# Peptides against a protein of PDB entry 6DSZ: the designs that were tried, part 26

Target 1, 361 residues: chain A of PDB entry 6DSZ
Amino acid sequence: NYVVTAQKPTAVNGCVTGHFTSAEDLNLLIAKNTRLEIYVVTAEGLRPVKEVGMYGKIAVMELFRPKGESKDLLFILTAKYNACILEYKQSGESIDIITRAHGNVQDRIGRPSETGIIGIIDPECRMIGLRLYDGLFKVIPLDRDNKELKAFNIRLEELHVIDVKFLYGCQAPTICFVYQDPQGRHVKTYEVSLREKEFNKGPWKQENVEAEASMVIAVPEPFGGAIIIGQESITYHNGDKYLAIAPPIIKQSTIVCHNRVDPNGSRYLLGDMEGRLFMLLLEKEEQMDGTVTLKDLRVELLGETSIAECLTYLDNGVVFVGSRLGDSQLVKLNVDSNEQGSYVVAMETFTNLGPIVDMCV

## One batch from the design tools (peptide; made by RFdiffusion4, then SolubleMPNN)

Design b1_p9_5_s4 (from b1_p9_5 with S1D E4K)
Fold by OpenDDE base, seed 2:
Structure b1_p9_5_s4 (fold): chain B 361 residues (1-361), chain A 9 residues (1-9)
Amino acid sequence: as target 1 above (361 residues)
Amino acid sequence: DEIKEYLKF
């Protein structure tokens, strides 16, 4: 009887940063297949707090803070469509991860989308949105007292959604998405009515974006709107202002992940398929009326890391690079470049032992 | 409000 001690997964497939353990703690949460690792960010580095086994591969992991909560809650969706909302509780030395709500959001009818599961949370915590199946947008209303996650579907006319986010600063929950049709890729917005369980016309649309437009970034106030990332271009649109850049440096490899650095959306980290790390900068222009508008977009090459599956800015120029294909890293962003022109220094490396092949014997 | 400085490496 060989007890093969199943090696723990080391490949990272998601990471998020927020205040999950307390209002005062900065946390790094890492998804490694069926495992959630919770760290506290300290002056000395990452302190491990808890590992949690999930009943399935983590497909979505998002922190959110409902009104009246002192700390963030964690939404998890598994690849088997098990959804939960988790809360961290500590009582002395006892640490519990409490399921506040759960549900299975699988549909009996629907084709799973080829581009995988997308899960998003409204910035005002009114709902969770899920793109699980082509032509359907699933909504989970967020209610504080509900232990059972209830969901409903809204039909999407756009069958091939590439990416979707909730916008900031919208009176009603508003999604922005890239979709593909026979004419190319386009950006559209919809308002989501919880009451009527339907889409209303959104504030803006942009037809005929770049053919390889693959990601939507929702930009917080004061800018608002969205960034659309393609293979050759990065575009900003908020309904009133459009800006596009096509920096030659991004054409060399596909951007595959992003993370917001500044709460106001002035800077974003971008990672590509070659492990290059970029900073996207939103330059502000203050108008005479006190309104802030986008003046320009700029991309700067910071350096090279492991190929990121996910990125998260922690603090003080430290970034966690979650890698599926290589070793995950903590890296420091410096103000000054080294002799090679890199602003990136590796601080810590976390060995990736590759995919655990479950040898079912 | 003490700005907790994280990651003083």
Scores: peptide ipSAE 0.320, ipTM 0.837, DockQ to the pose 0.050
Fold by OpenDDE base, seed 3:
Structure b1_p9_5_s4 (fold): chain B 361 residues (1-361), chain A 9 residues (1-9)
Amino acid sequence: as target 1 above (361 residues)
Amino acid sequence: DEIKEYLKF
């Protein structure tokens, strides 16, 4: 019996940071195909806690904290449309990953979207939204007592959604999305009614955004609204304020991932297809009434890393660079540049041995 | 593999 020790997957396809093991612990969670790796971020580095095998390739991985939970729960959706909500439970030295809820959210009828699976969670934890198929938005209501994840579909008139997020600070769950039609790319918002299972008109729209607008970032309070990232431009909109920048430095390569650094949405990491790492800064203006508005947007080149599939800020200027094509890295962001003008120092490199093709023998 | 003290600085 040749125990072919199946090599563990090394290519990273998702990463998230939060408080999964406890309210006090900072965790890094890494998705490597069908494997979930859980780390505690310590002063000494990443401490491995547990690895979990999933029943399929992880397509969505998001941490969220429902009202009255002391720590984050983990939502996972697989490429085969198996959804689960996971909880970390420790009892002495015994570590268990508990399935709080599960379900299959596959539809028998629908065209799978060419841009793949998008999964998003309402910041107030009222629902999960899924863009799986063209012309459909799937909603999973979040209920604590329900072990079975039930979903329903709402029809989207916009057939070609590029990216979608839930907005912050909305009375009702509100999505913001980039879509394409024959006239170009546009941004629109919808309120989601759980009761009526329909869309209501959202607070704002922006027609004729940049032709290559590819990502939506929901901005938390006090700014609110969304950032739209294109090939040539970065735009902010919140219904009342619109601002666009077109820094020449971002035209050289497509931005492909982002991560929020500050809880208030003042800074974001951006990664491009050349492995360049940027900081996007939201400049604050305080009004006389104590309201905070966006004054300006600024982009700074920090340095170079492996080509990021995903980015996550940990703490103390340390960033995990999850790479699918290259080695993943822990990098330090410094205040001062080195002799080459880089603010990025590689701390640790995690060798990527390439995609493990499951040869069904 | 010695996890170097990375995060204290």
Scores: peptide ipSAE 0.023, ipTM 0.531, DockQ to the pose 0.040
Fold by OpenDDE base, seed 5:
Structure b1_p9_5_s4 (fold): chain B 361 residues (1-361), chain A 9 residues (1-9)
Amino acid sequence: as target 1 above (361 residues)
Amino acid sequence: DEIKEYLKF
């Protein structure tokens, strides 16, 4: 009897930081194919709490905190379009992951988007948005009393969405997205009407962005707006203010992931396809009326890591680098560079054994 | 570290 010990997946395809186990605990959640790993971040490092098997490959994993929840809930969408909202519950030594809500959000008709599944949550927790199929935006209203995740589609005129986020500080849920048409790539915003199940005109648009614009970052208050990341440029827009930079250093490799460092959106980590780690800095200008506006954008090279599939800032300059292609890492960001000019020091490395080839026997 | 039970939907 060859017990093929099915090796646990080691390639990371998602990570998120938040307060999932309690209001006080800082957690790192790691998605490895069908496996969810839950850690508590401690002064001594990562403490494993629980591992959870999911009914499919995790495609989306997002923490969110509805009004009146003491801790974060976890939204998961699988590659087979099974959606769930999970809650961590501890009762003495018993640790349970409770399904608060679930549903299958697959459509019978639609072309799956070539850029894969995108899942986003409104910062005010009014809805979840899903880009699963070309020309459709799926909305899951967030209602506390609903155990069954029901969704509806809104038709997008823009067939080729590259990336999408919900904006912060909007009276109505507002999406910002990069899309491609025959004329190039563009940025547009829409307000989402839950009542009418349609899009209304958003606050702003930016036509003819960089041809390789690939990512949208929603910026929290006080800045608001969005950052658009391209191959050659980084652009900020909030409806009133536009600012673009084209730092030569980002042209060398495509930025593929990002993570917000500061709650106020003043700093972001950026990872590229060569494993370079950058800091994007939003320089503030305080106006005489007490309003804060963006003065400038800067990009600083921090150092090199494993090629990040996902990044998440933990605390105290510690970053988790989730890698699909290489070993995942905990790294420390230092104030001073080493002799090689790097601000990055590897603290811990998690061996990636490569893809589990499911041999269908 | 035992992969505990699959979340029953």
Scores: peptide ipSAE 0.000, ipTM 0.403, DockQ to the pose 0.015; fails the geometry check
Fold by OpenDDE base, seed 1:
Structure b1_p9_5_s4 (fold): chain B 361 residues (1-361), chain A 9 residues (1-9)
Amino acid sequence: as target 1 above (361 residues)
Amino acid sequence: DEIKEYLKF
């Protein structure tokens, strides 16, 4: 009897960093199809803690900390629209992943969006937003005592949303999104009313952005606003300040993922389809009143890695490069370049054996 | 946790 041990998935399709196991532990969470891997980040590297099997391919994986929680909770949405909120619980050597809430958020009516599932969490943990279907924005209110994830839909006039995020520093939950119409791509904002279950006018919009604008990055305070990434340009907008750059170096390959390095939003990692790793820098100007405004945007090539599906900054210049097409890597960012002009050094490589074919025997 | 600015550009 050959026990064909089903090969574990090795292709990474998501990664997040936060404090999931405790308030003090820094964790790396890795999604590999239906598998969740949980690590503790240590001075010596990644320490494995737990693996979790999910009832479906992980499509969204986000850490968030509601008010009064001591550590982060994990939101997962599967490709079959099963949603859950997970908590890590340890008692001595016993490790449990507790389901705090769950639900199926599939609609009977709707066109699944061509750009796939988008899941976002309000920075103030007021709601989860889901773009699952064209012309709909699904809202899951976050309530601590609710074990059943209740959702409602708000009609979105913009039928072709490319990407969406919640903004920081907004009195009401506010989304910023790139959408396409017959005139091109545009950026718009909406406030989300939980009470009225509708959109209100957001603080700003930008019509006629780059035709290939593909990603929205919400920028935390003190800058606020959003970064819009295209094929040729990177733009910042916060309602008062607009700034655009078109560095020639980004035209060579499409940027496909990003991750914030600094809590204040001064630096972001960018990965492209060729495995190039960039740093996006927000240069600050301090005003006499102590306010911080954006002075300039700069992009620097750091080096080359595996083609990133996802990036996450850990600590001390260490970055996890989650790859679907190649080997995932733990890399070190250095202040000084090597002889080849690279600031990137591979610390560890995780072999990708390719897609697991579920042979139903 | 202060992410120590190790990458001083």
Scores: peptide ipSAE 0.014, ipTM 0.497, DockQ to the pose 0.177

Design b1_p9_6_s2 (from b1_p9_6 with E4S)
Fold by OpenDDE base, seed 3:
Structure b1_p9_6_s2 (fold): chain B 361 residues (1-361), chain A 9 residues (1-9)
Amino acid sequence: as target 1 above (361 residues)
Amino acid sequence: SELSKYLEF
């Protein structure tokens, strides 16, 4: 009996940072196909806490904190449409991952979207939104007493959604999305009514954005609104203010991932298909009435890393670069550049042994 | 540099 010790997956397909193990611990959570790895971020580096096997490839992994929770909960959706909400529970040395809620959110009817599964959480934790199928937006209401994740669909007139996020600072849950039609790509917003199970008109729209607009970043207060990232341009819109930049440096390679550095949305990390790491900067202007508005957008090249599938800022200028194609890295952002003009220093490298070919022998 | 001002954490 050759126990083929199945090699653990090493390719990273998702990562998130938050307070999952406790209110005080900073955690890095890494998705590697069907495996979830949980780390505590320490001054000495990443301390492994637990590994969890999931019953499917992780497609969505998001931390969120409902009202009255002391720590973050974890939402996971698998590629087979199994949804769960997980809680970390420690009792002395005993560590358990508790399933608070679960459900299958697969529809019998629908065309799976070509851009894959998108899962988003309302910043006020009112609902989870899922774009699984063309022309449908699935809503999972977040209720503490509900052990079964029940979902409903709202029809989207826009069949070709590229990316979608929930906006911040909205009285009702509001989505912002990039979609494609025969005339090009556009940005639209909708309010989501839980009561009526329908969309209401959102606060703003932007027609005829860049043809390759691919990502939406919801910007927290005080700025609000969204950033739209394309191949050649980065745009901001909040209903009242529009700003666009076209920095030449982003034309060389497609930006494929992003992560917010500051809670107020002043800085974002951007990664491209060549492994370049950028900082997107939001310059503020304080108005006489005490309102904060966006003055300018800037993009600065930090350096080069492995090609990121996902990025997550940890603390103290440390970033985890989750790579599917190459080695994942823990990198330090430095105030001063090295001799090559890079602000990025690799602290640790995690060898990617490639895809586990499940050869069923 | 101008960038160094934004790399304080």
Scores: peptide ipSAE 0.332, ipTM 0.901, DockQ to the pose 0.795
Fold by OpenDDE base, seed 2:
Structure b1_p9_6_s2 (fold): chain B 361 residues (1-361), chain A 9 residues (1-9)
Amino acid sequence: as target 1 above (361 residues)
Amino acid sequence: SELSKYLEF
């Protein structure tokens, strides 16, 4: 019986950055199927700190910092609906990943959504939202004292949610989502009442967006609102301001992932299905009253990378390109283009051995 | 380039 040592998964299916190991450390966390890899970002590159095995494929991985935590906590949801909140603890050389809370959030009744699992966290850490099933929005209230993750469902009238995010700067937790109905795709907002366990009317809506609108980006203050990415257009809406662009360059391939560069949401990285890397730019206008408004949206081609499943801006123009289909990369963004007009330089490449076919022998 | 100002990190 040759025990073929099962090769570790190499295909990346998620990545996040934050301060998980300490308040001072910048971390990169990489999800590779059931494996979580934790790195510290250093001037020398990625320093491996810990690898964690999960009891299932990682479907959601998000860092968040509740009020009064010195460092970020990690929310993980598996494809089998096991949820946990993890904390990093280090005591000298001893490294422990502690489960602060856990729970199974599977429902006995519901149609699993064809577009898969969506998990989002309120920017003020009031709740986690989950789109697991058609016509349901699951809420996990974030309470520090709860070791057991409790969830409840709110009925969602919109059965075909494409993407959903929590908005920034809202008095109550507010979701913004793209949905499809027989008339096309639309954007809607809802406030989430934890007390009443229901949706209230959100601040705005946008009916009849682009037919292929696929992603929502929640924009931080001072802009607020959301960016909606389609096949042909990129739109911004915050209730008061609407702006749309249709740069021809994005029509060539579908944008599949994004990541925020600046804390204020002035720059985003976009990756498409051809491995093209773009910068989305939010140009600001300062009004006489000191209000910052969106002046314009721009998209600039930076260069080519591996086909990104996920993108993570680290620091100093360094980007992690997490790839499922190809090799993952660390790339550097340069101020000046090379002779080919590319601003992207590969720094490191991480070999992807492809999907581990579990040969059941 | 016009893009260079947006590639300062």
Scores: peptide ipSAE 0.316, ipTM 0.895, DockQ to the pose 0.793
Fold by OpenDDE base, seed 1:
Structure b1_p9_6_s2 (fold): chain B 361 residues (1-361), chain A 9 residues (1-9)
Amino acid sequence: as target 1 above (361 residues)
Amino acid sequence: SELSKYLEF
């Protein structure tokens, strides 16, 4: 009996940083197909804590902290529409991953969206939003006492949503999304009413954005608003301020992932299809009344990495580059460039053996 | 460099 030890998946399809194991621990969570790997970030590097098998390919993985929780909870959605909220619990040497809530959020009706599954969490933890099907936005209300993830759908007039996020600093949960119609791509906002189970008019919209606008980044306070990333341009809008840049360097390859570096949204990492790593910079202007406004946007090339499927900033200029097509990396950002003009140094490389073909014989 | 100020962590 050759126990072919099924090789563990090595291709990364998601990563997130937060405080999952404790309030004090900084964690890196990595999704590799059906597997979740949990690490503690230390001064010496990544310390493995636990691996968890999921009932399906992980499609969404997000950390969130409801009011009165001491540490982050983990939301997972699988490609088969199984949703769960997970908690880390340690008792001495015993480590358990507890399912606080679960549910299947599949609809019997609707066209699965061509741009895949999108899952987002309201920054104030009022709801989870899911774009699973064209013309539908699914809402999961977040209730602490609810062990069953119950969802409802709100109809979207916009059938072709490209990307969607919840905005920060909104009195009601507010989504910002890029959508496509016959006239091009546009940005719109909606407030989400949990009570009425409907959309209300959002604070702003921007018609006729770049034709290849593909990503929405919600910007935290004090700036607020959103960044829209295209093939040729990066734009900021918050209802009052609009700013656009078209740096020639981003035209060379499509930006495919992003991650926020600073809690205040002053810096973002961007990765493209050539494995180039950029820093997006939000320059602030302080007004006489103490308000902070966006002065300028800048994009700077940091260096090259493996082609990122996902990026996550850890701490002290250390970044995890999760790769599906190549080796994942732990990289250091340096203040000074090397002889080649790169600010990126690979600290550790994690070999990707490619797709595991589970041949059940 | 002008970039160095943005690479402080």
Scores: peptide ipSAE 0.357, ipTM 0.911, DockQ to the pose 0.794
Fold by OpenDDE base, seed 4:
Structure b1_p9_6_s2 (fold): chain B 361 residues (1-361), chain A 9 residues (1-9)
Amino acid sequence: as target 1 above (361 residues)
Amino acid sequence: SELSKYLEF
């Protein structure tokens, strides 16, 4: 019996950065189908720490730090609706990934959304939100001592949600989402009541956004609000301020992923379907009262990479480009452009062998 | 360039 060592998946379908192994370690976590790879980011590059097999394709992978935790926890949802919260534990040389909580969040009733699974975590770690089915928003309360992930559904009137995020700086957990109806695409917000298990009216809405608005970026304080990425436009809204730009350069290819560079949301990486890497810039204006408002939005082309499925800013201008279609890359952003006008230099390339066709031989 | 100021990390 040749145990053909099943070729390990190489296509990246998710990546996240945080402090998972310790409070001090910067980690890169990479999802490759059913495989989770954990690295420590070092001055010398990526140091592999652990590989974890999951009982299904990873659909959601998010780091979060509840109050009182010294390091980040990992939320994973599989394509078969198995949810878990994982903790890294090291005892001497023994490295264990501990399941803090788990549950199956599949519903018996519901149409699986055509846009796939969306999983989001409230920035204050009050809940996890899941868009699994049309017309439903699933909530998992984050209780410290609960080993069983219990979820409930809230009905969404908006049946066709394109993307959803939790907003920052909200007294109650507040979602912001792009949805489509017969009149076009719109942005709406809802407050999530854990007590009543219902939506309350959110702080703002924006009707009739760009027809191809596809992504929501929640912006941290001091700006707050959200960025909406379309095919031709990028818009910002926080309830009080609205800004829109339509840089011609983004019309050439659809933006498909993003990642925040700065903790304050001043810079974001954007990747498009042609492998172009952009920087989205939020310019601040400080008011006389000490409030910070968004002055301007800018998009700058940095260079070209593999087509990103996911992007993760690490440190010191180093970016991980997770690719499903091509080779993943570790790239360096430089202050000065090369002779071709690129600010991107490939540091390392990770060969993608393509889809593991399970040839049942 | 104006971009260089945004590529400081």
Scores: peptide ipSAE 0.369, ipTM 0.917, DockQ to the pose 0.796

